# Designs tried in a protein design run: peptides against a protein of PDB entry 6B4E. Part 113

Target 1, 295 residues: chain A of PDB entry 6B4E
Amino acid sequence: TNFDKISKMFWHYKDKIAQIKQDIVLPIKKADVNVRNLLSRHKRKINPKFGQLTNSNQQLFKIQNELTQLINDTKGDSLAYHWILNFIAKAVVHQAETEVRVKPESALPLGKLTLYLLVQFPELQELFMARLVKKCPFVIGFTCEIDTEKGRQNMGWKRNNENKWEDNTSYDERMGGILSLFAIITRLQLPQEFITTTSHPFPIALSWHILARICNTPLNLITNTHFVILGSWWDAAAVQFLQAYGNQASKLLILIGEELTSRMAEKKYVGAARLRILLEAWQNNNMESFPEMSP

## One batch from the design tools (peptide; made by RFdiffusion4, then SolubleMPNN)

Design b2_p20_2_s4 (from b2_p20_2, 8 letters changed)
Fold by OpenDDE base, seed 2:
Structure b2_p20_2_s4 (fold): chain B 295 residues (1-295), chain A 20 residues (1-20)
Amino acid sequence: as target 1 above (295 residues)
Amino acid sequence: SLEEKLEELEKEGKNLKLLP
C-alpha cells in the first residue's frame, strides 16, 4: 500500500470539489434566466426520485428512464449538463447518508440506479467520486488523525449550527451508509446492455483496495469507524467478493475479521465486535447477502 | 505483521492474475 499515492488521490478530489464550485456551481448563477429556470424545474423533478426507489426492478427501470430523459434535456448546454450531474452526485450521496444509514438494504436499488447513471453519463463518474471522497474518505482507504480540527474535517466530520462536532454514532452511521452504497456499486454487474461495450467504472477491485488499505493503516489511527464501515461493506459485498477472488478473498476477510480485530481488542470497539460476529457467521457457513430485488 | 501478511497475500494474488 502506497500511502503517498492515496494522499495524492484524496487531495485530488478535494481540489476537484473546489473546481466544481468555481467552474460549475458559481457560473450557473450568472447564466441566462431560461437556463436557471430549466435547472430549477429539473432539480424539483429529480430530487424526489431517489426516495421513490423500492425493491422493485420495474420501479427502478421507470426511474432510470425518467432521469435519463431529464438529464438529456440539459445536454444542449454543457454547463447545464454538468450542473445537473453534480446535483445528482450530491443527491445520491445524501440519500446514502439519510436512507441507507437507517435501512442498509436500500443501498441495492440506489446502487443499481447510480451504476446505470454512471455508465450512461460518464461525466458523472468524477463528480460522484469527488463527492464520495469528500464525505467519506474511507471509500479510497484514506485515513488521517482526527485529533485536530483539520483532521476531522478531512475525514468528513460535520459541525452543527452551534459549531459542535457531530456525535460518534451519527458519524459512524453516515460513513456506514455511504460505504454501503459504494460497496454495492463495486459488486454489481453492469446492466446487460452495457456488458460488452463498457468497462465497469468502479469494479470489485476497489473493494479490495478499501480492505487492504485499512489493514495497512497504522494501528494508532484505527478507530471504531473503521470497523463499522468494514461491517457495512461486509453486509453489502462480502458474498460477491468471495465469488470474485476466491481463496485470496477468504484470506483478506480473515485478516480484517480476525487479525485486525484481535490487535485492537483492548479498545473494545463495538464495531469490531460486530465484525467478529460476521466472521463467525461466515465460518459457520451462514454468510448472508441483501435479498435480490423483485421484478 | 498485518502488513507482511497482506504483502504475501497480494503477491500470491498477482501470481494468480486475480488481483489488480
Scores: peptide ipSAE 0.216, ipTM 0.856, DockQ to the pose 0.333
Fold by OpenDDE base, seed 3:
Parts: sequence; structure tokens; C-alpha cells
Structure b2_p20_2_s4 (fold): chain B 295 residues (1-295), chain A 20 residues (1-20)
Amino acid sequence: as target 1 above (295 residues)
Amino acid sequence: SLEEKLEELEKEGKNLKLLP
């Protein structure tokens, strides 16, 4: 694992966020009133759709079509188009922070929707990844110290209006929610209409990178959050990961589930305990995955 | 070490053309 490369990637996306603000978000405020009105209307129509997802594929397809139409309406203006995609990227991540956090299985329909949009609108990919990395650096296996304010900020910790950091539980759950979504995306197959024409934008290999990079992270930087997000990843993608990489996947799962947890046993992390339970369930041939969506 | 184990795992995977 080349940590310098990971760090460069992390800062690349940080720069991308700044660029998005300067080149997309701020300029649109000075755009033509008709464009601003259009985007305002579209924003209002788009925002609730993510919460309208269910375990129904029929409902998913409906929402996909509706969003596709709404996004296509903006393509005549490049700035408007990028603005609406950036909005969607933010909305999807927000949904992961809120709904997936409390209902992990909701990551499946959200992930399917997101993957569809990422393929249908390629410009969404960098916008989405930048937002993910900003809020949850774990998606690229980035970890830094959180003993400093800047370190905490880099790791996606939030402060309230009183400049107080969020509680550990809130942070852990948010990170878990975001990571669940990303994990789902990495293990989903492309929609049939895209399989022959497009490569997967965030393939299962990215899940490998997450696990491997965490395993290679200096132990002094490993926190409960690392184990929480590994558990979230496990629920979301472990079955498919095993299908993809077979014995190599098994070995890596043992490394995170047994070896990493054992090395950190003195910390008595709750997340590590849960991961151990997941490992044991797997060893007993009781590995579970999210249920498939209904028609 | 974990690093060594992972390195071996990745080498093996690459040799098997399973890993990128």
C-alpha cells in the first residue's frame, strides 16, 4: 500500500470540492434568473425521490426514469447540468448519512439508483467521489490522526454551531452509512443496458482497496470507526466479495476479522466485537447478505 | 506482520491474475 498515493488522492478530491464550489456552485448564483428558477424547481423535485426508494425494483425504475428526465432537462446549459449533478451527489451521500445509517439494507436500492445515474451521467462520477471522500475518507482507505482539529476535519468529523465535535457514536454511524452505500455500489452489476458499452465506474476492486489499505494502516491510527465501517462493508458486500475473489477474498476477510481484531483486542472496541461476530457467523456458514429487491 | 501477510496475499492474487 502506497500511502503517499492515497494521500495525494485524498487531497485531489479535497481540491475537487473547492473547485466545485468555485466553478459550479458560486457561478450559478449569478446565472440567469430563468436558469436559477429551473434549478430550484428541479432541486425540489429531485430531493424527495431518494427517500421514496423502497425494496421494489418497479419503484426504483420509476425513480430512475424521473431523475433521468429531470437531469436531461438541464443538459442545454453545462453549468446547470453540473450543478444538478453536484446536487444529486450531495443528496445521495446525505441519504446514506441519515437513512442508510439506521437502515443499512436501504443502501441496496439507493446504490442501484446511484450506479445507474453514475453510468448514465458520467460527469457525476468525479462529483460523487469527491463528496464521498470529503465526508468519509474510508472509501479510499485514507486514514490520518484525529488528535488535531485538522486531522478530525480531514477524517470527516463535523462540528456543531458551538464548535463542538459530534459524538463518537454519531460519527461512527454516519461513516458506516456512507461506507455501506459505497460498498453496495462496488458489488452491484451494471444494468443490462450498459454491460456491453461501459465499464463499472466503481468496481469491486475498490472494496479490495478499502480492506487492504485498512489492514496496512498503522495500528496507532486504527479506531473503533475502522471496525464499524468494516462491519458495515461486511453486511453490504462480503458475500459478493467472496464470489468475486474466492480464496483471496477469504484470506483478506480473515485478516480483518481475526488478525486485525486480535491485534486491537486491548482497546475493546465495540465495532471490533461486532466484526468478530460476523467472522464467526461466516465460519459457521451463516453469512448473510441483504435481501434482494422485489419486482 | 499484517503488512507482510497482506503483501503475500496480494502477490499471490496477482500471480493468479485475480487482482488488478
Scores: peptide ipSAE 0.203, ipTM 0.849, DockQ to the pose 0.334
Fold by OpenDDE base, seed 1:
Structure b2_p20_2_s4 (fold): chain B 295 residues (1-295), chain A 20 residues (1-20)
Amino acid sequence: as target 1 above (295 residues)
Amino acid sequence: SLEEKLEELEKEGKNLKLLP
């Protein structure tokens, strides 16, 4: 694991967020009134779509088509197009922070929708990844100390209007929700229409990187959150991960589930205890995955 | 160490052409 490379990638996406604000978000506020009105209408139509997802493929396809049309309506103006994609990126991550955190299995339809959009609109990929890394650096296996304000900010901690940090439970749940979404995306197959023409934008290899990078993280930087997000990842992708990498996957799951938890036992992290339970369930041939969506 | 175990795992995986 090259931590310098990971750090560079982290800061690349932090810079990308700043660039998005400067080049997309701010300029649109000064754009033609007609463009602003168009985007306002589209925003209002798009935002509810993510909450309309169910465990139904039929509903998913309907929403995919509706969003595709709405996005295509903006392609005549590059700035408008990028603005709407950035809005979607933010909305998807927000949905993970709010809905997936309380209902992890909702990551599956959200992930399928997101993957479709990422392939259909390639410009969404960098916008989405930048938002993910900003909100949840764990998606690229980045970790820094959180003993400083800057460290907490870098790791995606939020402050309220009174400048008070969010509580640990809220942070853990948000990170778990976001990582669940990302994990699902990495383990999903491309839609059939894209399999022969497009490479997967965020393949299962990125799940390997998450686990390996966390495993190599200095122990003094490992927190309860690391175990929480590993548990979230496990629920979302462990079955498919084992299918992808076989014995190598098994060994890595043992490293995080047994070895890493054992080394951190003195901390008595609740997240670590849960991860141990997941490991034990697997050892007893009781590993579970999210149920498949209905037709 | 945990790091050494992971390195061994990744080395093995590369040899088997399984890992990214």
Scores: peptide ipSAE 0.232, ipTM 0.873, DockQ to the pose 0.336
Fold by OpenDDE base, seed 5:
Structure b2_p20_2_s4 (fold): chain B 295 residues (1-295), chain A 20 residues (1-20)
Amino acid sequence: as target 1 above (295 residues)
Amino acid sequence: SLEEKLEELEKEGKNLKLLP
């Protein structure tokens, strides 16, 4: 694991966020009133759709079609198009932070929708990844110290209006929600209409990178959050990960579930305890995945 | 070490053309 490379990637996406603000968000404020009105209307229509997802494929397809139409309506203006995609990227991540956080299985329909949009609108990919890395650096296996304000900020910690950091539980759950979404995306197959025409934008290999990079992270930087997000990843993708990489996947799961947790045993992390439970369940042939969506 | 174990794992996987 080349941590310098990971760091460069992290900062690349941080810079991308700044670029998005300068090149997309701020310019729209100066755009023609008709464009601004269009985007305002579209924003209002798009935003609730992510919360309308259920475990129904029919509902998913409906929402996919509706969003596709709404996004296509903006293609006449490049700036408007990129603005709406950036909005969607933000909205999806926000949904992961809120809904997936409390209902992890909701990552499946959200992930399917997101993957569809990422393929249908390739320009969304960089916008979405930048937002993910900003909010949850764990998606690329990035970790830094959190004993400084800047370190906490880099790792996606939020402060409230009173400049107080969010509590550990809130942070852990929020990171878990985002990572669950990303994990789901990595393990999903492309929609049938795209499988022969395009490659997967965020393939299962990215899950390998997450696990491997965390496994190689200096132990002094490993926190409870690392184990929480590994548990979230496990629930979201472990079954499919094993299917993809077989024995190699198994060995890596043992490394994170047994070896990493054992090395950190003195910390008595709750997340680590949960991960060990997941490992044991798997060893007892009781690995579970999210339920499949209904027709 | 974990790093060594992972390196070995990845080496094996690459040799088997299973890993990226």
Scores: peptide ipSAE 0.234, ipTM 0.868, DockQ to the pose 0.335

Design b2_p20_3_s1 (from b2_p20_3, 6 letters changed)
Fold by OpenDDE base, seed 5:
Structure b2_p20_3_s1 (fold): chain B 295 residues (1-295), chain A 20 residues (1-20)
Amino acid sequence: as target 1 above (295 residues)
Amino acid sequence: ATASEEELKQLEEEIEKIPL
């Protein structure tokens, strides 16, 4: 693992977030009143759509079509178009932090919707990845120390209005929710209409990078959160990961489930105990995946 | 989709370098 490369990627996306604020978010406040009113109406229509997802493909396709129309209405103004895509990127990640956090299987319909939008609107890809890395650096396998204020900020820790850090459990669950969504996206097949014309924007190889980079992370930087997000990833993608990479996938699953947990056994991390249970279930030929969506 | 032979070889080499 090249940690310098990972750090460069991390800071690239941190800079991208700052750029988005300066070049997209702030300029819209000074845009024509008609554009501002359009975006305000579209924002109000778009925001509830992510919470309207169910285990139904019919409902998914309805929402895809509605969002596609709403986004296309903004294409006449480049700034408005990029603003609405950035809003969508933020809303999707927020849904992962809230709903997927408490109901991991909801990552499947959300991931399908997100993947469709990422392919249909390629400009969403950088906006979405920047938001993911800001909120959950684990999506690119980045880790730093969290014993400093800056380190915690870099790792996506939040402070409340009283400048108090969020609880460890809240942080772990949010990271797990975001990582579940990303894992699902990486293991999904492209929609049939795109499979021959477009490459997957966030392929299963990115799941490999997450696992390998965590295995290469200095052990003194490994926390309970690492095991929590590995468990979230496992539930979301382990079956499809094994299908994609076969024996090499098995080796990496053993490394995270057996070797990494064993190396950290003295810490007695709850997340590590759960990951061990997932490993044992797999060894007993009882690896589970999220149920497929209904028609 | 399954990984290519070249991709699998690269992944194997990467696994061998992991210090666990």
Scores: peptide ipSAE 0.281, ipTM 0.861, DockQ to the pose 0.839
Fold by OpenDDE base, seed 4:
Structure b2_p20_3_s1 (fold): chain B 295 residues (1-295), chain A 20 residues (1-20)
Amino acid sequence: as target 1 above (295 residues)
Amino acid sequence: ATASEEELKQLEEEIEKIPL
């Protein structure tokens, strides 16, 4: 693990967020009234679509088509197009923070939709990744100290209106929700129409990086959140990860499930206990995955 | 058998060479 590289990636996306604000979000506030009205209408149509996802592929395809049309309607204005994509990136991550947080299996339809959009609209990729890294640096295996305000902010901690940090459970669950979505995206196959023409924008190798980078993280920086997101990742992608990397995947799963949890046993992290249970289930040939979507 | 930390680093580096 090259931590300097990871840090550079982290700050790249932090800078990208600042750039998005300066070059996309703020300019639209001063744009022509017709453009603002168009985007307002599209925002209102787009936003509920993510909550309309079900375990139905038919419903997924419907929503994909509707979103595709709505996004295409903005392509004539580059600023409007990028604004809509940035809005979508934010909305998807928000859905992970709220719905996937409480219903992890909902990551599957959301991930399928997101992957489709990422391939159909390549400009979404940087916008989405920047949003992910801002909200959940674990998606690139970045960890820093949280003893400072800046450290907590960098790790995606939120403050309420009273400037109080969110509770640990809320943070852990949000990180788990976001990581579940990302994990799902990494393990999904491209839609059939793209397999021969496009490379996967966020392939399963990125899941490898998450696990490896966490295993290589200094133990003094490892928190309950690390185990929570590893558990979320496990539920989302462990089966497919084993299929992709075989024996090497097995080694890595043992490292996170057995070795890392054992090294941190004195902390009695609830997330670590859950990860142990997942490891034991796998060892007993009872590794589960999310149910496949219906037609 | 568990991979060593060094082995894990090597495996990560190998995966990083795969086109994304």
Scores: peptide ipSAE 0.064, ipTM 0.707, DockQ to the pose 0.098
Fold by OpenDDE base, seed 3:
Structure b2_p20_3_s1 (fold): chain B 295 residues (1-295), chain A 20 residues (1-20)
Amino acid sequence: as target 1 above (295 residues)
Amino acid sequence: ATASEEELKQLEEEIEKIPL
């Protein structure tokens, strides 16, 4: 693992967030009133769609079509188009932070929708990745110290209006929710209409990078959150990861589930205990995945 | 999707370098 490369990638996306604000978000405030009104209407129509997802593929396809129409209505203005995609990127991550954190299996329909949009609208990819890295640096295997204010901010910790940090449980759950969504996206097949025409924008190899980079992280930087997000990843993608990489996957699962948890045993992390239970379930041929969606 | 033989080899080499 090249940590300098990971750090450079992290800061690239931090800079991208600043660029998005400067070049997309702020300019729209000065745009024509008709454009601003259009985007306001579209925002109001788009926002509830993510909460309308169910375990039904039929409902998913309906929402995909509705969102596609709404996004296409903005393509006549490049700035409006990029603004609506940035809004969607933010909304998807927010849905992961709020709903997926409490109902991990909801990552599957959300991930399917997101993957469809990422392929249908390629300009969403950079906007979405920048938002993911800002909110949950674990998606690229980035870790820094959290003993400083800047370190906590870099790792996606939030402060309330009183400048109080969020509690550890809230942070862990948010990171787990975002990571679950990302893990699902990495293990999903492309929609049938795209399989032969495009490559997967966030392939299963990105899941490998998460696990390997965490295993290579200096142990003094490993926290309970690392184990929480590994457990979230496991529920979301471990079965498909084993299918993709076979024996190499099994070695990496043993490294995170057995070796990393053992090295950190003195910390008595609750997330590590859960990850060990997941390892043991797998060793007993009882590895579970999220149920498939209904037709 | 299944990884290629070359990818699997690279992954094996990466695993061997993990200090755990």
Scores: peptide ipSAE 0.286, ipTM 0.861, DockQ to the pose 0.845
Fold by OpenDDE base, seed 1:
Structure b2_p20_3_s1 (fold): chain B 295 residues (1-295), chain A 20 residues (1-20)
Amino acid sequence: as target 1 above (295 residues)
Amino acid sequence: ATASEEELKQLEEEIEKIPL
């Protein structure tokens, strides 16, 4: 693992967030009233769509079509188009922080929708990845110390209005929710209409990078959160990961489930205990995945 | 999609370098 490369990638996306603010968000505040009104209407129509997802493919396709139309209505103005895509990127991550954290299986329909939009609107890819890395650096296997305010901020910790940090449980759950979404995206196949014309924007190899980079992380930087997000990843993608990489996948699952948990046993992390249970279930031929969506 | 034999070999080499 090249940690210098990972750090450079992390800061690239931090810079991208600043750029988005300067080049997209702030200019729209000064844009023509008609453009602002259009975007306000579209924002109000788009935002509820993510909460309307169910375990139904029919409902998914309906929402895909509705969002496609709403986004296409903005293509005549490049700034408006990029603003609406940035809004969608933020909304998807917010849905992961709120809904997926409490119902992990909801990552599947959300991930399918997101993957469709990422392929249909390629400009969404950088906007979405920047938002993911800002909120959950674990998606690229980035870790830093959290003993400083800057370190906590870099790792996506939030403060309330009283400048108090969120509690550990809230942080762990949010990180787990975001990573579940990302893991699902990496293991999904492209929709049939895109398979022959487009490469997967966030392929299963990115799941490999997450696991390998965490295994290579200095042990003094490993926290309960690392094990929580590995457990979230496992529920979301372990079955498909094994299908993709076979014996090499098995070796890496043993490394995270057995070796990494054993090295950190003295910490008695609850996330590590859960990950060991997942490993044991797999060893007993009882590995579970999220249920497939209905027609 | 299943990884190629060459990709799997590269991944094996990466696993062997993990200091666990």
Scores: peptide ipSAE 0.288, ipTM 0.865, DockQ to the pose 0.810

Design b2_p20_3_s2 (from b2_p20_3, 6 letters changed)
Fold by OpenDDE base, seed 2:
Structure b2_p20_3_s2 (fold): chain B 295 residues (1-295), chain A 20 residues (1-20)
Amino acid sequence: as target 1 above (295 residues)
Amino acid sequence: PTASEEELAELEKELEEIPL
């Protein structure tokens, strides 16, 4: 693992967030009143759609079509189009932080919707990754120390209105929710209409990078959060990961489930204990995946 | 889709470099 490359990637996306603010968000505030009114109406129509997802493919397709129409309505103005995509990127990540956090299986319909939009609107890809890396650097296997204010900020920790850091449980759950969504996206097949014409924008190889980079992380930087997000990833993608990489996948799952947990045993991390349970379930041929969606 | 033999060979080398 080249940590310099990972760091450069992390800062690239941090800079991209600043650029998005300057080039997309701030200019719209000075745009024509008609454009601002259009975007306000579209925002109000788009925002509820993510909460309307269910385990139904029929409902998913309905929402996909509705969002596609709403986004296409903005294509006449490039700035408006990029603004609405940035809004969607933020809304999807927010849904992962709130709904997927409490109901991990909801990552499947959300991931299917997100993957569809990422393929339909390629400009969403960079906006979405920038938001993911800002909120959850674990999606690219980035880790830094959290003993400093800047380190905590870089790792996506939030402060409340009293300038107090969020509690460890809240942080762990948010990171788990975001990573569950990303893991699902990496293991999903492209929709049938795109398989022959488009490459997968965030393929299963990105899941490999997450796991391998965590295994290469200095042990003094490994926290309970690392094990929580590995457990979230496992529930979301381990079955498909084994299908994709076979014996190499098995070796990497043993490295995270057995070796990494053993090296950190003295810390007694709750997330590590859960990951060991997942490993043992797999060893007993009881590895589970999220249920497929209904028609 | 399953990874190619060449991809798996590269991944095997990456696994060997993990210090755990």
Scores: peptide ipSAE 0.582, ipTM 0.947, DockQ to the pose 0.836
Fold by OpenDDE base, seed 3:
Structure b2_p20_3_s2 (fold): chain B 295 residues (1-295), chain A 20 residues (1-20)
Amino acid sequence: as target 1 above (295 residues)
Amino acid sequence: PTASEEELAELEKELEEIPL
């Protein structure tokens, strides 16, 4: 693992967030009133749709079609189009921070929707990844110290209006929710209509990178959050990861579940204890996956 | 989809370099 490259990637996406603000978000505030009104209406129609997802594929397809139409309505204006995609990227990540956090299995319909949109609208990919990295650097295996304010900010910690940091549980759960979504996306197959024409934008190899980069992280930087997000990843993708990489997957699962947890045993991290339970369940041939969606 | 033999061989090398 080359951590210099990971750091460069991290800062690339930080710069991308700044660019999005300057080139997309701020210019729209000065755009024509008709464009601003269009985007305001579309925003109001789009935002609730992510919360309308269920375990139904029928409902998923309905929402996919509705979102596709709403996004296509903006293609006549490049700035409006990029603005609505950036809004969607933010909304999807927000849904992961709120709903997936409390109901991890909801990552499946959200991930299917997101993957569809990422393929249908390729310009969403960089916008979405930039938002993910800003909110949850773990998606690219980036870790830094959190002993400084800047370090905490870089790792996606929030402050309230009183400049108080969020509690550890809130941070862990948010990171777990976001990582669950990303893990699901990496393990999903492309929709049938895209398999022959498009490569997967965030393939299962990115899950490998997350796990391997965490295993290569200096132990003094490993926190409870690392184990929480590994557990979230496990629930979301471990079965499919084993299918993809077989014996190499097994070795990496043992590294995170047994070796990494053992090396950090003195810390008595709750997330590490949960990860050990997941490892033991797998060893007993009781590895679980999220329930399949209904027709 | 399953990884190729070449990809798996590369991943095996990466695993060997992990310090755990």
Scores: peptide ipSAE 0.583, ipTM 0.947, DockQ to the pose 0.864
Fold by OpenDDE base, seed 4:
Structure b2_p20_3_s2 (fold): chain B 295 residues (1-295), chain A 20 residues (1-20)
Amino acid sequence: as target 1 above (295 residues)
Amino acid sequence: PTASEEELAELEKELEEIPL
């Protein structure tokens, strides 16, 4: 693992967030009244769609079509188009932070919708990844120290209105929710209509990178959150990961589930205990995946 | 889809470099 490369990637996306604010978000506030009204209407129509997802593929396809139309309506103005995609990127990540954190299986319909949109609208890819890295650097296997305010901010910690850091449980759950979504996206196949024409924008190899980079992280930087997000990843993608990489996947799952947890046993991390339970379930041939969606 | 043999060989090399 080249940590310099990972750091460069992290800062690239931090810079991208600043660029998005300067080049997309701020300029639209000064745009024509008709454009602002269009975007306001579309925002109101788009925002509830992510919460309308169910375990139904029929409902998913309906929402995909509705969102596609709403996004296409903005293509006449490049700034409006990029603004609506950035809004969608933010909304998807927000849904992961709020809904997926409490109902991990909801990552599946959300991930399917997101993957569809990422392929249908390629300009969403950089906007989405920048938002993911800002909120949850674990998606690229980035870790830094959290002993400083800057370190905590870089790792996606939030402060409340009283400038108090969020509690550890809230942070862990948010990171788990975001990573569950990302893990699902990496293990999903492209929709049938795109398989022959487009490469997967966030393939299963990115799940490999997350796990391997965590295993290569200096142990003094490993926290309970690392184990929480590994557990979230496991529930979301371990079955498909084993299907993709076979024996190599097994070795890496043992490294995170047995070796990494053992090296950190003195810390008595709750997330590590859960990850060991998941490992034991797998060893007993009881590895579970999220249920497939209904027609 | 399953990874290619070449991809798996590269991943095996990466696994060998993990210090755990």
Scores: peptide ipSAE 0.581, ipTM 0.947, DockQ to the pose 0.862
Fold by OpenDDE base, seed 1:
Structure b2_p20_3_s2 (fold): chain B 295 residues (1-295), chain A 20 residues (1-20)
Amino acid sequence: as target 1 above (295 residues)
Amino acid sequence: PTASEEELAELEKELEEIPL
C-alpha cells in the first residue's frame, strides 16, 4: 500500500469539494430567478425520495424513474444539472449518516438506487466520491491522527454549535452507515440494462482496497472506528466478496478478523470484539447477508 | 462476478506484503 498515493487522492477530493462550492454552489446564488425557482422545486421533490425506499424492487423502480425525470428536467442548463447532482450526492450520504446508521439493511435499496443514478448520470460519480471522502475517509482507506483538531476534521469528525466534538459512538455509527452504503455499491451488479454497455463505476476491487489499506495502516493509528467500519463492511459485502475473490478473499477476511484484532487486543475495542464474532460465525458456516429485496 | 486468475495472483502478492 502506497500511503502517499492515498493521501494525494484524499486531498484531491478535498480540493474537489472546494471547487464544487466555487463553481456550482456559489454561482447558483447569482443565477436567474427562474433557474433558482426550478431548482428549489426540484430539491423539494427529490429530497423525500430517499426516505421512501423500502425492501421492494417495485418501489425502487418507481423512485428511479421519478428521479430520472426530475434530473433530466435540468439538463438544459449545465449549471443547474450539476447543482442537482451535487444535491443528490449530499442527500444520499446524509441518508447513510441517518437511516443506514440505525438500520444497516436499508443500505441495500439505497445502494441500488445510488448505483443506478451513478450509471445513468456519470457526472454524479466525482461529486459523490468527493462527498464520501469528505464525510468518511475510510472509503478510500485513508487514516490520519486524531489527536489534533485538523486531524479530527480530516477524518470527518463534526462539531456542534458550541464547538464541542461529537461523541465517539455517534462518530462510529455515522462512519459505519456511510461505509455500509459504499460497501453495498461495490458488491452490487449493474442493472441488466447497463451490463453490456457500461463498466461498474465503483467495483468490488474498491472493497479490497479498503481492507488491505486498513491492514497496512500503522497500528498506532488504528482506532475502534476502524473495527466498527470493518464490521459494517462485513455485514454489507463479505458474502459477495468471498464469491468474487475466493481464497484470496478468505485470507484477507482472516487478516482483519483474526490477525488485526489480535494485534490490537490490548485496546479492548468493542468494534474488534464484534468483528471476532463475525469471523467465528463465518468459521461455523453461519455467515449472514442482508435479505434480498421483494419483487 | 469472479476475478480472473491474473487478478487473483496479483492480490496474492499484495497479501504477502501485509505486515500482520
Scores: peptide ipSAE 0.582, ipTM 0.947, DockQ to the pose 0.865

